# Peptides against a protein of PDB entry 2QAS: the designs that were tried, part 131

Target 1, 120 residues: chain A of PDB entry 2QAS
Amino acid sequence: PPEDLMQYEAMAQDALRGVVKAALKKAAAPGGLPEPHHLYITFKTKAAGVSGPQDLLSKYPDEMTIVLQHQYWDLAPGETFFSVTLKFGGQPKRLSVPYAALTRFYDPSVQFALQFSAPE

## One batch from the design tools (peptide; made by RFdiffusion4, then SolubleMPNN)

Design b2_p30_5_s1 (from b2_p30_5 with A12L L16R R19A D21A A25P A28S A29F)
Fold by OpenDDE base, seed 1:
Structure b2_p30_5_s1 (fold): chain B 120 residues (1-120), chain A 30 residues (1-30)
Amino acid sequence: as target 1 above (120 residues)
Amino acid sequence: AAAAAAAAAAALAAARAAARAAAPPADSFA
């Protein structure tokens, strides 16, 4: 097959990651996401740039899914990563996740799903 | 093109199933 020197697949992946970024920005806006929208976000816990509680990340050595619906605070969707405060066992923990670490995005309310190839 | 569309549909179905099965450890799931 012909050689793709443009890396179109990678560009397409980045464009789709942009959907997640945009969705998170909507979620961070006043009032949050319009009901009943909520987000399931899965990411590689060992990907470069991922930061959070050591115990939590150790417990989930491959991937971890977080849900942004009710119990989340200070969602900050940056240009290359987002950070959010979630409670685990009642304790608030800050997670920072690069968009490049994402492997799955899902909004059950409308059954919208995206999958990504993330560096292992 | 038809084959690609079918493959995409299958991938979407798999993603939906995976999302439903994946349980978040955070209290945020409600």
Scores: peptide ipSAE 0.054, ipTM 0.621, DockQ to the pose 0.089
Fold by OpenDDE base, seed 2:
Structure b2_p30_5_s1 (fold): chain B 120 residues (1-120), chain A 30 residues (1-30)
Amino acid sequence: as target 1 above (120 residues)
Amino acid sequence: AAAAAAAAAAALAAARAAARAAAPPADSFA
């Protein structure tokens, strides 16, 4: 097959990760997401740059899913990662997740889903 | 056809078809 010097596949993957970033920026806006939209985000807990409570990350050594609907605070979508405060056992915890660590993005309200391959 | 575009479209379609909500470890959403 002909050699792809443009790396179109990689560009397409990056563009799709851009959708997640954009969605999170919408979620971070005043008033949050327009109802009934909400986000299920799955990521590899051992991926480089993932940060959070050690006890929590240890409990989920492979992947963890978080939901952004009602119980989230201070969502901060950066250029390479996002951070968010969630409650676990009533305790607020800060998670920091690089977009490169994502394996799944899903909005149940419209059944919109994306899958990604994240490095181990 | 563009292989990258086709792959992206196929991945999106497959993800939508197989996707379901998963139980999060965080506290309940009220």
Scores: peptide ipSAE 0.054, ipTM 0.646, DockQ to the pose 0.068
Fold by OpenDDE base, seed 3:
Structure b2_p30_5_s1 (fold): chain B 120 residues (1-120), chain A 30 residues (1-30)
Amino acid sequence: as target 1 above (120 residues)
Amino acid sequence: AAAAAAAAAAALAAARAAARAAAPPADSFA
């Protein structure tokens, strides 16, 4: 097969990561996501640039899924990563997740799903 | 752990495969 020196597959994957970024920017806007939209985001907890509570990341050493629906605060979708405050056992904790660490994105309201390769 | 070099990206069709999300550990699902 011909050698792809342009890395088109990687570019396509990056474009799809852009969908997640755009969705998070909508979620961060005033009023949040339009109901009934909500986001399930799965990421590799050991990926470079992932930051969060040490106890939590230790408890979930492979992957973690977070839900952005009713209980999330200060969602800040940057260009390379997003950060968000979530509660764990009633305690607010800050997570910072590079888009490159994502493995799944899902909106159950419209059954929209994406999967990604993430660094291990 | 040493990261492996990226050579082959996931297929576009696989990237769009529908899958049930795992239960989250956070309180954010309520």
Scores: peptide ipSAE 0.054, ipTM 0.622, DockQ to the pose 0.087
Fold by OpenDDE base, seed 5:
Structure b2_p30_5_s1 (fold): chain B 120 residues (1-120), chain A 30 residues (1-30)
Amino acid sequence: as target 1 above (120 residues)
Amino acid sequence: AAAAAAAAAAALAAARAAARAAAPPADSFA
């Protein structure tokens, strides 16, 4: 089989990560996501650039899923990572997650799913 | 066609179950 010097597969994966970024930008807009859309986002907690509460990340040493539906604040989707405030046991906690750390994206309302390989 | 539909339904059910099982510890649904 011929060698792909264009790295099309990598470009395709990057494009799909762009879908997540775009969806988060919609979620960050005034009024949030249009109902009934909401987002399940899974990421590797030990991936480079992931930051958050030590106790929480220690509890989930491999992967963690967050849901953006009703209880999220200050969602800030940057170009390489997003940050968001979620409440855990009533306490607000800030998470910062590079798009490269994502392993799964899912919108149950329309059953749209993406999966990614994420480095540690 | 019927067999394909059954397989698709099973895969979808498994995906939904996985999503539910992976629910976050955050107070996300209030």
Scores: peptide ipSAE 0.039, ipTM 0.596, DockQ to the pose 0.077

Design b2_p30_5_s2 (from b2_p30_5, 9 letters changed)
Fold by OpenDDE base, seed 2:
Structure b2_p30_5_s2 (fold): chain B 120 residues (1-120), chain A 30 residues (1-30)
Amino acid sequence: as target 1 above (120 residues)
Amino acid sequence: AAAAAAARAAALAAERAARRAAAPPEDSFA
C-alpha cells in the first residue's frame, strides 16, 4: 500500500482530541452540559502530566474513568490539559489530565464514542 | 483496508473493555 508521508491518522487523532477539549469547555460553561449529556473520560494514570492524589492514582495503576454529569466542580479545560474536582469517598479530589493521556471518551446520551492511543 | 481498520478498532476496544472489567473505576459520584 502507498506510504502515508502526511501522517493523516495522527492528524485526525489530534483533531479528535480537540473534540474532547471542546466538549469539556462546554461542560465548564455556566449551567454545565445540556441535559442529558454527560461524559465518561478514560485516561492512562501513569501518562506524563497526569497528576492527582497519590492514594487515588495508586488504586488505578493503568487506566481510570471519570464521569462528568452532576458531581464535578471547578472544571478548567486548558489548551493542553484539563483539571477537575471530583468526590471520591465523599472527599473532593483534584485531577489534572493532559488530553494526550486520554484513551476513551463517551457520551452515553447520544452514544458518541472516541478512542485514542496514549503513550504507556 | 476498511476491514483492517475495523479489526484494529475492535482489538483496541476489546482490550480496553477487558481492563475496565478487571479494574472497575470508583464511582466518582460517591
Scores: peptide ipSAE 0.025, ipTM 0.535, DockQ to the pose 0.064
Fold by OpenDDE base, seed 5:
Structure b2_p30_5_s2 (fold): chain B 120 residues (1-120), chain A 30 residues (1-30)
Amino acid sequence: as target 1 above (120 residues)
Amino acid sequence: AAAAAAARAAALAAERAARRAAAPPEDSFA
């Protein structure tokens, strides 16, 4: 097939990542997500820019899925990454995840799903 | 036969995706 100098596939991926960013901004607003919406977010733990407790990240060497429904605090969705506090083993942990690290987004309440390719 | 194999592969992929979506790690819930 002919060479795509416009990089349409990449542009489409970026646009879809924008949906996740927008959804997280809604989740960060006062009152949180409108029930029954909740988010399953999967990301590559070794992707550039991902940060969090070493013990936690080492437990998930490839991908990690976090759920934003009731157990999350201080969600801060920036323009290139989001950060959030979640409890693991009863302890609050702060995670920072670039949108580029995402591989899956899912809202079970309406069965809305997105998949992304991320650096290995 | 080829169509049946392709359909089965697609169904299996969907099933695995659904299972992953339905059962995240328990640690994420504290």
Scores: peptide ipSAE 0.024, ipTM 0.514, DockQ to the pose 0.083
Fold by OpenDDE base, seed 3:
Structure b2_p30_5_s2 (fold): chain B 120 residues (1-120), chain A 30 residues (1-30)
Amino acid sequence: as target 1 above (120 residues)
Amino acid sequence: AAAAAAARAAALAAERAARRAAAPPEDSFA
């Protein structure tokens, strides 16, 4: 097939990443997500821009899934990355994740799922 | 409100349709 110089597939992927960003912005609004909506977000822990406690990330050398439902704080969805505080072992941990690092997004309440290619 | 919930559900359905149209990878988990 002809070479795609427009990179339409990449544009489509970026648009879908925009869905995640928009969903997180809704989740960050006062009152949080409208029930029963909640988000499962999976990302490559070694992707560029991912930041968090070394001990935590070390436990998940490839991918990590976080859940945003009731136990999340200070969710800050930026334009290129989001940050959020979650409790692990009872201790609050701050994570910063670029949207480009995402590999999976899922809202079980409506069975809405997205999959992305992410850098290693 | 129930109306807002319905609108959100419709929006998500539209996103799924758009995803299928673009033929990006689909996944499910949890």
Scores: peptide ipSAE 0.024, ipTM 0.560, DockQ to the pose 0.031
Fold by OpenDDE base, seed 1:
Structure b2_p30_5_s2 (fold): chain B 120 residues (1-120), chain A 30 residues (1-30)
Amino acid sequence: as target 1 above (120 residues)
Amino acid sequence: AAAAAAARAAALAAERAARRAAAPPEDSFA
């Protein structure tokens, strides 16, 4: 088959990552997400740019899923990564996740799902 | 408002269409 020099698949994935960014921006707006919307976000914990508590990341050596519904604070969706405060074991922890590290995005309220190929 | 709900529904439809076009695998969340 012909070689794709345009890298359409990668471009399509990047475009879909934009959906996640946009969704997070909505989640960060005053009042948060419109009920009953909530987000399940899965990412590779060892991907470049992922930052968080060492103990937490060690617990999830491959991938970790976070849920943004009621228990999240100071969500800051940047252009290349987002950061958010979540409670683990009752303690607030700050996570920073590049959009490029994402592997899954899901909103069960409307059954909207996306899956991505993230770098190892 | 009805208008806001309709807009969100339309946005979701567009997102689903984009997902289909890109042919990403279905998520396993349940």
Scores: peptide ipSAE 0.023, ipTM 0.548, DockQ to the pose 0.032

Design b2_p30_5_s3 (from b2_p30_5, 8 letters changed)
Fold by OpenDDE base, seed 2:
Structure b2_p30_5_s3 (fold): chain B 120 residues (1-120), chain A 30 residues (1-30)
Amino acid sequence: as target 1 above (120 residues)
Amino acid sequence: SAAAAAAAAAAAEAALRARRAAAPPRDSFA
């Protein structure tokens, strides 16, 4: 078959990562997400650019899923990564996750799901 | 850097919210 020199698949993937970024920007707005929307975000914890507490990341050596619904603070959706504070065991932890590290995005309220192939 | 970004503060958000697990099992997607 013809070789795709345009790499449309990669461009499409980047566009879909943009959906996650846009959703997070909505989540970061005053008032948060419109109910009942909430976000399940899965990412490769060993991917380049992922940052967080050592003890937390060591508990999730491959992938980690976080939920943005009620208990999240200081969500900062940047252009290439987002950072957010979540409580684990009652303790606030700051995570920084590049969009490129994502493997899954899901909003249960409307059953909207995206899957990604994340590099190491 | 990711470390620097993680330390950055964002806009204030609603303080009072219902409790929800931050990192549930992956099978929660079912």
Scores: peptide ipSAE 0.043, ipTM 0.634, DockQ to the pose 0.093
Fold by OpenDDE base, seed 5:
Structure b2_p30_5_s3 (fold): chain B 120 residues (1-120), chain A 30 residues (1-30)
Amino acid sequence: as target 1 above (120 residues)
Amino acid sequence: SAAAAAAAAAAAEAALRARRAAAPPRDSFA
């Protein structure tokens, strides 16, 4: 096929990552997400810009999935990345995840799913 | 801590929710 000099696929992917950003901004609002909505977010743990406790990230060499429903605090959805505090093994841990690191987004309440390509 | 800068907002995020695991297995999507 002809070469796409507009890079439409990349633009479409970025637009869909914008859906995740918008959803997280809703989740960060006072009172959180409207029930019964909740978010499953999967990302590449070794992607550039991903940061968190070494002991936690070491348990997930490729991808990890976090759930934003009940146990999350200080959700800060920025323009290029979001950060959130979650409890793992009873301990609060701070994660920072660029939207570019995402591989999957899912809201089971309405069966809404998105899939993304992220660098290996 | 309640003295944290974003303590009020953080509390609002979880106040109306029950306990749940933060990092479930992939098959939780099924």
Scores: peptide ipSAE 0.035, ipTM 0.598, DockQ to the pose 0.165; fails the geometry check
Fold by OpenDDE base, seed 1:
Structure b2_p30_5_s3 (fold): chain B 120 residues (1-120), chain A 30 residues (1-30)
Amino acid sequence: as target 1 above (120 residues)
Amino acid sequence: SAAAAAAAAAAAEAALRARRAAAPPRDSFA
């Protein structure tokens, strides 16, 4: 089969990552997400650019899923990555996740799901 | 500016949310 030198699949994937970015920007606005919307975000913890407490990331050597609804603080959706504060074990932890590290996005309230190929 | 708006929004968000986040298993996805 012919070789795709345009990398269309990758471009499509990146475009869809834009949906996640946009959703996070809505989540970061005053009042947060409009209920009952909430976000399940899965990412590869070893992907380039992922940053967080080593002890926490060690518990999730492959992928980690976080939920954004009423239990997140200081969500900062940047252009290439987002950062957010979540409590683990009662302690606030700051995570920084590049959109390129995402493997799954899901909003159960409307059953909207996206899957991504994220190399480590 | 966009940066200023983002900072303000983050502060407002932080004031409204005060619960620890869970890391549910993948099967939590319906």
Scores: peptide ipSAE 0.044, ipTM 0.579, DockQ to the pose 0.182; fails the geometry check
Fold by OpenDDE base, seed 4:
Structure b2_p30_5_s3 (fold): chain B 120 residues (1-120), chain A 30 residues (1-30)
Amino acid sequence: as target 1 above (120 residues)
Amino acid sequence: SAAAAAAAAAAAEAALRARRAAAPPRDSFA
């Protein structure tokens, strides 16, 4: 089989991370996501750039899944990472997650899924 | 050719559609 010297798969994966970024920007707009759209986002908690409460990240030493539907605040999708406030045990917690740390993205409303490779 | 480019675009869109209908992950807010 021919060798791919262009690394198309890697480029495609990087482009698909842009879909997550764009979706989060839509979610951050006034009024949030159009119903019934909502997002399941999974990421490596020990990946470089991931930031959050020490106790929370300790509970999820490998991967963590967050849901953006009705209970999220101050979503700030940057160019390389996003941050969001979520309630855990009734307490608001701020998370900062680089897009490079993502391993899964899913919107159940339209059954749209993406999977990514992430180190650590 | 233009026809080849159109076919490639259609294939890319088909590949995107193939990523649908995956099982949802566990809900951290359940």
Scores: peptide ipSAE 0.023, ipTM 0.556, DockQ to the pose 0.046

Design b2_p30_5_s4 (from b2_p30_5 with A13E A17R D21A A25P A28S A29F)
Fold by OpenDDE base, seed 3:
Structure b2_p30_5_s4 (fold): chain B 120 residues (1-120), chain A 30 residues (1-30)
Amino acid sequence: as target 1 above (120 residues)
Amino acid sequence: AAAAAAAAAAAAEAALRARRAAAPPADSFA
């Protein structure tokens, strides 16, 4: 078969990552997400560009799922990554996650799910 | 290449129609 020099499959996957970016931008707006919407976001903790406390990331060496509903602060959705503050054991922790590191996105309120391949 | 591109487009369209799936278990924060 002909060689795909355009990389159309990758383009399509990047477009779907844009859905996550857009959803996070809505979540970062004043008032947060409209109820009952909330987000489960799973990512590879060892993927390039993932940043956070070493003690936290070391506890989850493969994948980590975070939930954005009521307990998140300073959500900053950038163009290539997002950062957010979450509390673990009562302590606020800052995570920075590139969209390329995502493996799953889920909104239980409408059962909307996306799956991604993420290189480490 | 053409088959792969068509498959990618179909997958994207399915997702845009709000693909339904079971929630993955939370690993660290839930």
Scores: peptide ipSAE 0.022, ipTM 0.562, DockQ to the pose 0.088
Fold by OpenDDE base, seed 1:
Structure b2_p30_5_s4 (fold): chain B 120 residues (1-120), chain A 30 residues (1-30)
Amino acid sequence: as target 1 above (120 residues)
Amino acid sequence: AAAAAAAAAAAAEAALRARRAAAPPADSFA
């Protein structure tokens, strides 16, 4: 097949990642997400730029899913990555996740789902 | 396209939430 020099697939992926970014910005706003919306975000834990507690990430050598509904703090949706504080085992942990590391996004309230190809 | 690297963010948009969300429900991502 013809060679795609435009990288349309990557463009499409980035555009859809923009939806996640926008959703997170809404989640970061005062009052949080409008109920009953909540976000399930799955990402590759070993992707470049992913950072967090070693002990936590070690438990998830491939992918990790976080839920943004009730217990999340200091959500900071940047342009290339987002950071958020979540409690694991009752202890607050800070995670930083590049949008490029995402593999899945889901809002159960409206059954809206996105899937992404993330780097290894 | 190359993957973008990221480090811990210095700034944060303050948020306070209540009620635990430990593990995703099994029926999620259906």
Scores: peptide ipSAE 0.045, ipTM 0.596, DockQ to the pose 0.084; fails the geometry check
Fold by OpenDDE base, seed 4:
Structure b2_p30_5_s4 (fold): chain B 120 residues (1-120), chain A 30 residues (1-30)
Amino acid sequence: as target 1 above (120 residues)
Amino acid sequence: AAAAAAAAAAAAEAALRARRAAAPPADSFA
């Protein structure tokens, strides 16, 4: 079989992670996402760089899905990770998630879905 | 052959307060 020395598959994955980053930047803008767009983001909770309350992450030992629609605060999409405040059990919790930890991205409003291979 | 890449740290971007609205029923997920 032909040998791919360019690592095109990895580059494609990185490009698609860029879509998530861009979408989050739109979500972080004043006024938030244009309705009815909203984001389902799934990530491996034990991936390197994932940060959050221990009690919360303990409840989701494998992967966790968060929804960015109406109740999120201080969404900060960085270069390699994003952070966001969400309420769990009525308490605001800060999550920090590297894009590399993502396994799924979905916008139900337009049925746009992406899947990623995470380091676990 | 392929090689594993190490994760890199980068600066986090500051953010404004985001969306607050009435919560609708859960949506479908793919």
Scores: peptide ipSAE 0.029, ipTM 0.574, DockQ to the pose 0.061
Fold by OpenDDE base, seed 2:
Structure b2_p30_5_s4 (fold): chain B 120 residues (1-120), chain A 30 residues (1-30)
Amino acid sequence: as target 1 above (120 residues)
Amino acid sequence: AAAAAAAAAAAAEAALRARRAAAPPADSFA
């Protein structure tokens, strides 16, 4: 087959990561996401740029899934990464995750799912 | 098409539930 010099797959993947960014920006708006929408976000914990409590990340050596529904605070969706405060064991923890580290995005309310290839 | 979409969603949720059960839960999962 002919060589894809345009690298459409990569461009499409990048565009889809933009969907996640946009969704998070909506989630960060006053009032949060419109009910019943909520987000399940999975990412590789050892990917470059991922940061958070060492003890927490140690419990998830490969991938970690976080849920953004009612219990999340200070969601800050930047251009290359987002940060959010979530409670683990009743304690608030701050996580910073580059969009490039994402492997899965899912909104059960409308069964919308996206999968991504992320660097190890 | 609808059946395929439903199957994919079900598989995604099933895998997620399995992961939640295998690792310490986050309050956001409740």
Scores: peptide ipSAE 0.028, ipTM 0.554, DockQ to the pose 0.103

Design b2_p30_6_s1 (from b2_p30_6, 17 letters changed)
Fold by OpenDDE base, seed 4:
Structure b2_p30_6_s1 (fold): chain B 120 residues (1-120), chain A 30 residues (1-30)
Amino acid sequence: as target 1 above (120 residues)
Amino acid sequence: MSNAPQPSSPEEAQAYAQWLFEEKAKALAA
């Protein structure tokens, strides 16, 4: 097939990453997501810009999934990354994840799914 | 609508998310 010099697939993926950002901004608004919506987010733990507990990230060297439903705090969706506080082993930990690190996004309530190819 | 249970660990979340995606794929393929 002809060479795609426009790189449409990459542009489409970036646009869809914008859906995740928008969804997280809705989640961060007062009152959170409208029930029963909740989010499963999977990301590459070794991707550039990922920040979190070293022991946790080393435990999950490839990908990790977090759930934003009832047990998350201080969700801060920025323009290039989001940060959130979650409990791991009962202890609150801060995660910062660039949208570019995402590999999966899912809202089970409406079976809305996105998949991405993320650079390592 | 019913909510999925909140997993107690990232490992459980990963496993459940994988299952959900597989079920989604099955539904689309059916």
Scores: peptide ipSAE 0.074, ipTM 0.626, DockQ to the pose 0.061
Fold by OpenDDE base, seed 3:
Structure b2_p30_6_s1 (fold): chain B 120 residues (1-120), chain A 30 residues (1-30)
Amino acid sequence: as target 1 above (120 residues)
Amino acid sequence: MSNAPQPSSPEEAQAYAQWLFEEKAKALAA
C-alpha cells in the first residue's frame, strides 16, 4: 500500500483524546456525570506536564489509575490538560494530567474503553 | 467469569481496570 503522508492514525488518536476531554467536561458540569457513569483514567506518571504530590508520584513510577466516581473535587478540564482533587490517605491532593499522558480511559457502566499511546 | 473485587486504591483500580478492559470492554482505538 502507498505511504500515508497524512498520518491518519495519529489524527484519529488525537480525536479520541478529545472524547476523554469532552467526558471530563461533562463530569465537571453541575451535577457531575449522570448515574451510573464513572471514569477510570490511566496515565503515565512521568509524562511531561504531569504534576502532583511527590510521594504519590514516586509510589507509582510508571502508570497510575484514578477513579472519578464519588470522591473527587474541583475537576477542571482544560484544553491540553485536566486537574482534579483526590484524597490520598485522607488528605486532599491536586493532580494535573495532560491528555497526552493518558494510556487508558474506561467507563464500566457502559463498558466503553479507549487506549492511547503515551510517551515512554 | 466472576467480577474482580472493587478497588480501594489507585493500585487496585489499575488492576481492576485492566481486568475490565480485557474481559468486558467495548474497545475503540486508532
Scores: peptide ipSAE 0.060, ipTM 0.628, DockQ to the pose 0.053
Fold by OpenDDE base, seed 1:
Parts: C-alpha cells; sequence; structure tokens
Structure b2_p30_6_s1 (fold): chain B 120 residues (1-120), chain A 30 residues (1-30)
C-alpha cells in the first residue's frame, strides 16, 4: 500500500488519548465524576516519563492498572501527563503518568473502553 | 448500566479490569 506520510494512525491515537485527558479533567473538577462513572486506567510502568515509588513500579514491571472511584486524592490532569495520589498497602503514593504511556481505559458504568499502543 | 466494586488491592484491580475489558466492554481501538 502507499506510504502514509500524514501519520493518520498516530493522529487517531492522540485523539483517543485526549478522551482520557478530558475524562480525568472531569474527575478532577469539584464534585468529581458524575455518578456512577469511575475509571480503570492501565499504563506501561517502564514508559518514558512514568514516575512513582521504586518498590511499587518494580513490583509491576510491565503494566499497572489503577482505579479512580472511592480512594484517590489530588488528581492533577495536565496537558501531557496526569498525577494522582493512591493508597498501596495503606500508604499514600504519588504517581505521575504521561498519556503516551496508557494502554487501556475503561468506564464500567457505561462499558466504554479504549485501547492504545504504548512504547516498549 | 453496571457498576464495578472498588478493588481491595492493585492485583485485584488489574485482574478485574482485564476481565471487564475483554468480556463486557465495547472496545474502541486506535
Amino acid sequence: as target 1 above (120 residues)
Amino acid sequence: MSNAPQPSSPEEAQAYAQWLFEEKAKALAA
């Protein structure tokens, strides 16, 4: 097939990652997400720009899923990454995740799912 | 519509999310 010089696949990936960013901005607004919406977010833990506790990231060397429903704090969705505080083993941990590191997104309330390709 | 319970651990969250994604979700892939 002809060479794609427009890079349409990458454009589509970026557009869909924008849905996650927009959803997180809604979650970060006063009052949080409208019930019953909540978010499952999966990302590559070794992707460039991922930041968090060394012990936690070492425990999940490939992918990690976080759930934003009842226990999350200080959600800060930026333009290229988001950060959030979650409890692991009862201890608060700060995670910073670039949108480019995402591999899947799911909202069980409406069964809405997105799947992405992330750097290896 | 459905509502998933809050998992008690990251391990449970990953396993449950995997099952929900594959079995119940309307998947949109880029």
Scores: peptide ipSAE 0.071, ipTM 0.627, DockQ to the pose 0.074
Fold by OpenDDE base, seed 5:
Structure b2_p30_6_s1 (fold): chain B 120 residues (1-120), chain A 30 residues (1-30)
Amino acid sequence: as target 1 above (120 residues)
Amino acid sequence: MSNAPQPSSPEEAQAYAQWLFEEKAKALAA
């Protein structure tokens, strides 16, 4: 097939990561996401820049999915990563996840799904 | 398509998310 010197696939992937960032910024706004919207976010736990409790990340050595619906606090979507507080075993834990570490994004309320290639 | 209860743990969320993606893929292929 013809060679793509424009690298459209990479540009499309970056644009789609922008959708996730924008969605998280909406989620972080006062009042949170408009019902019934909520987010399933899957990421590579060993990707560069991922940080959180060692025991938790060790339990999920490949990928981990978090849900942003009712039980999340202090969501802070930055330009290159987002951080959020979630309860695991009843204990609040802070996670920091670069957008580049994402592999899946899903909103079940409207069945909107995105998939990404993430570093191993 | 089928529905499932909302997850109560990260492990359940992982399984539920996987199921949702697979069901969506099946629906698109149908």
Scores: peptide ipSAE 0.056, ipTM 0.616, DockQ to the pose 0.042

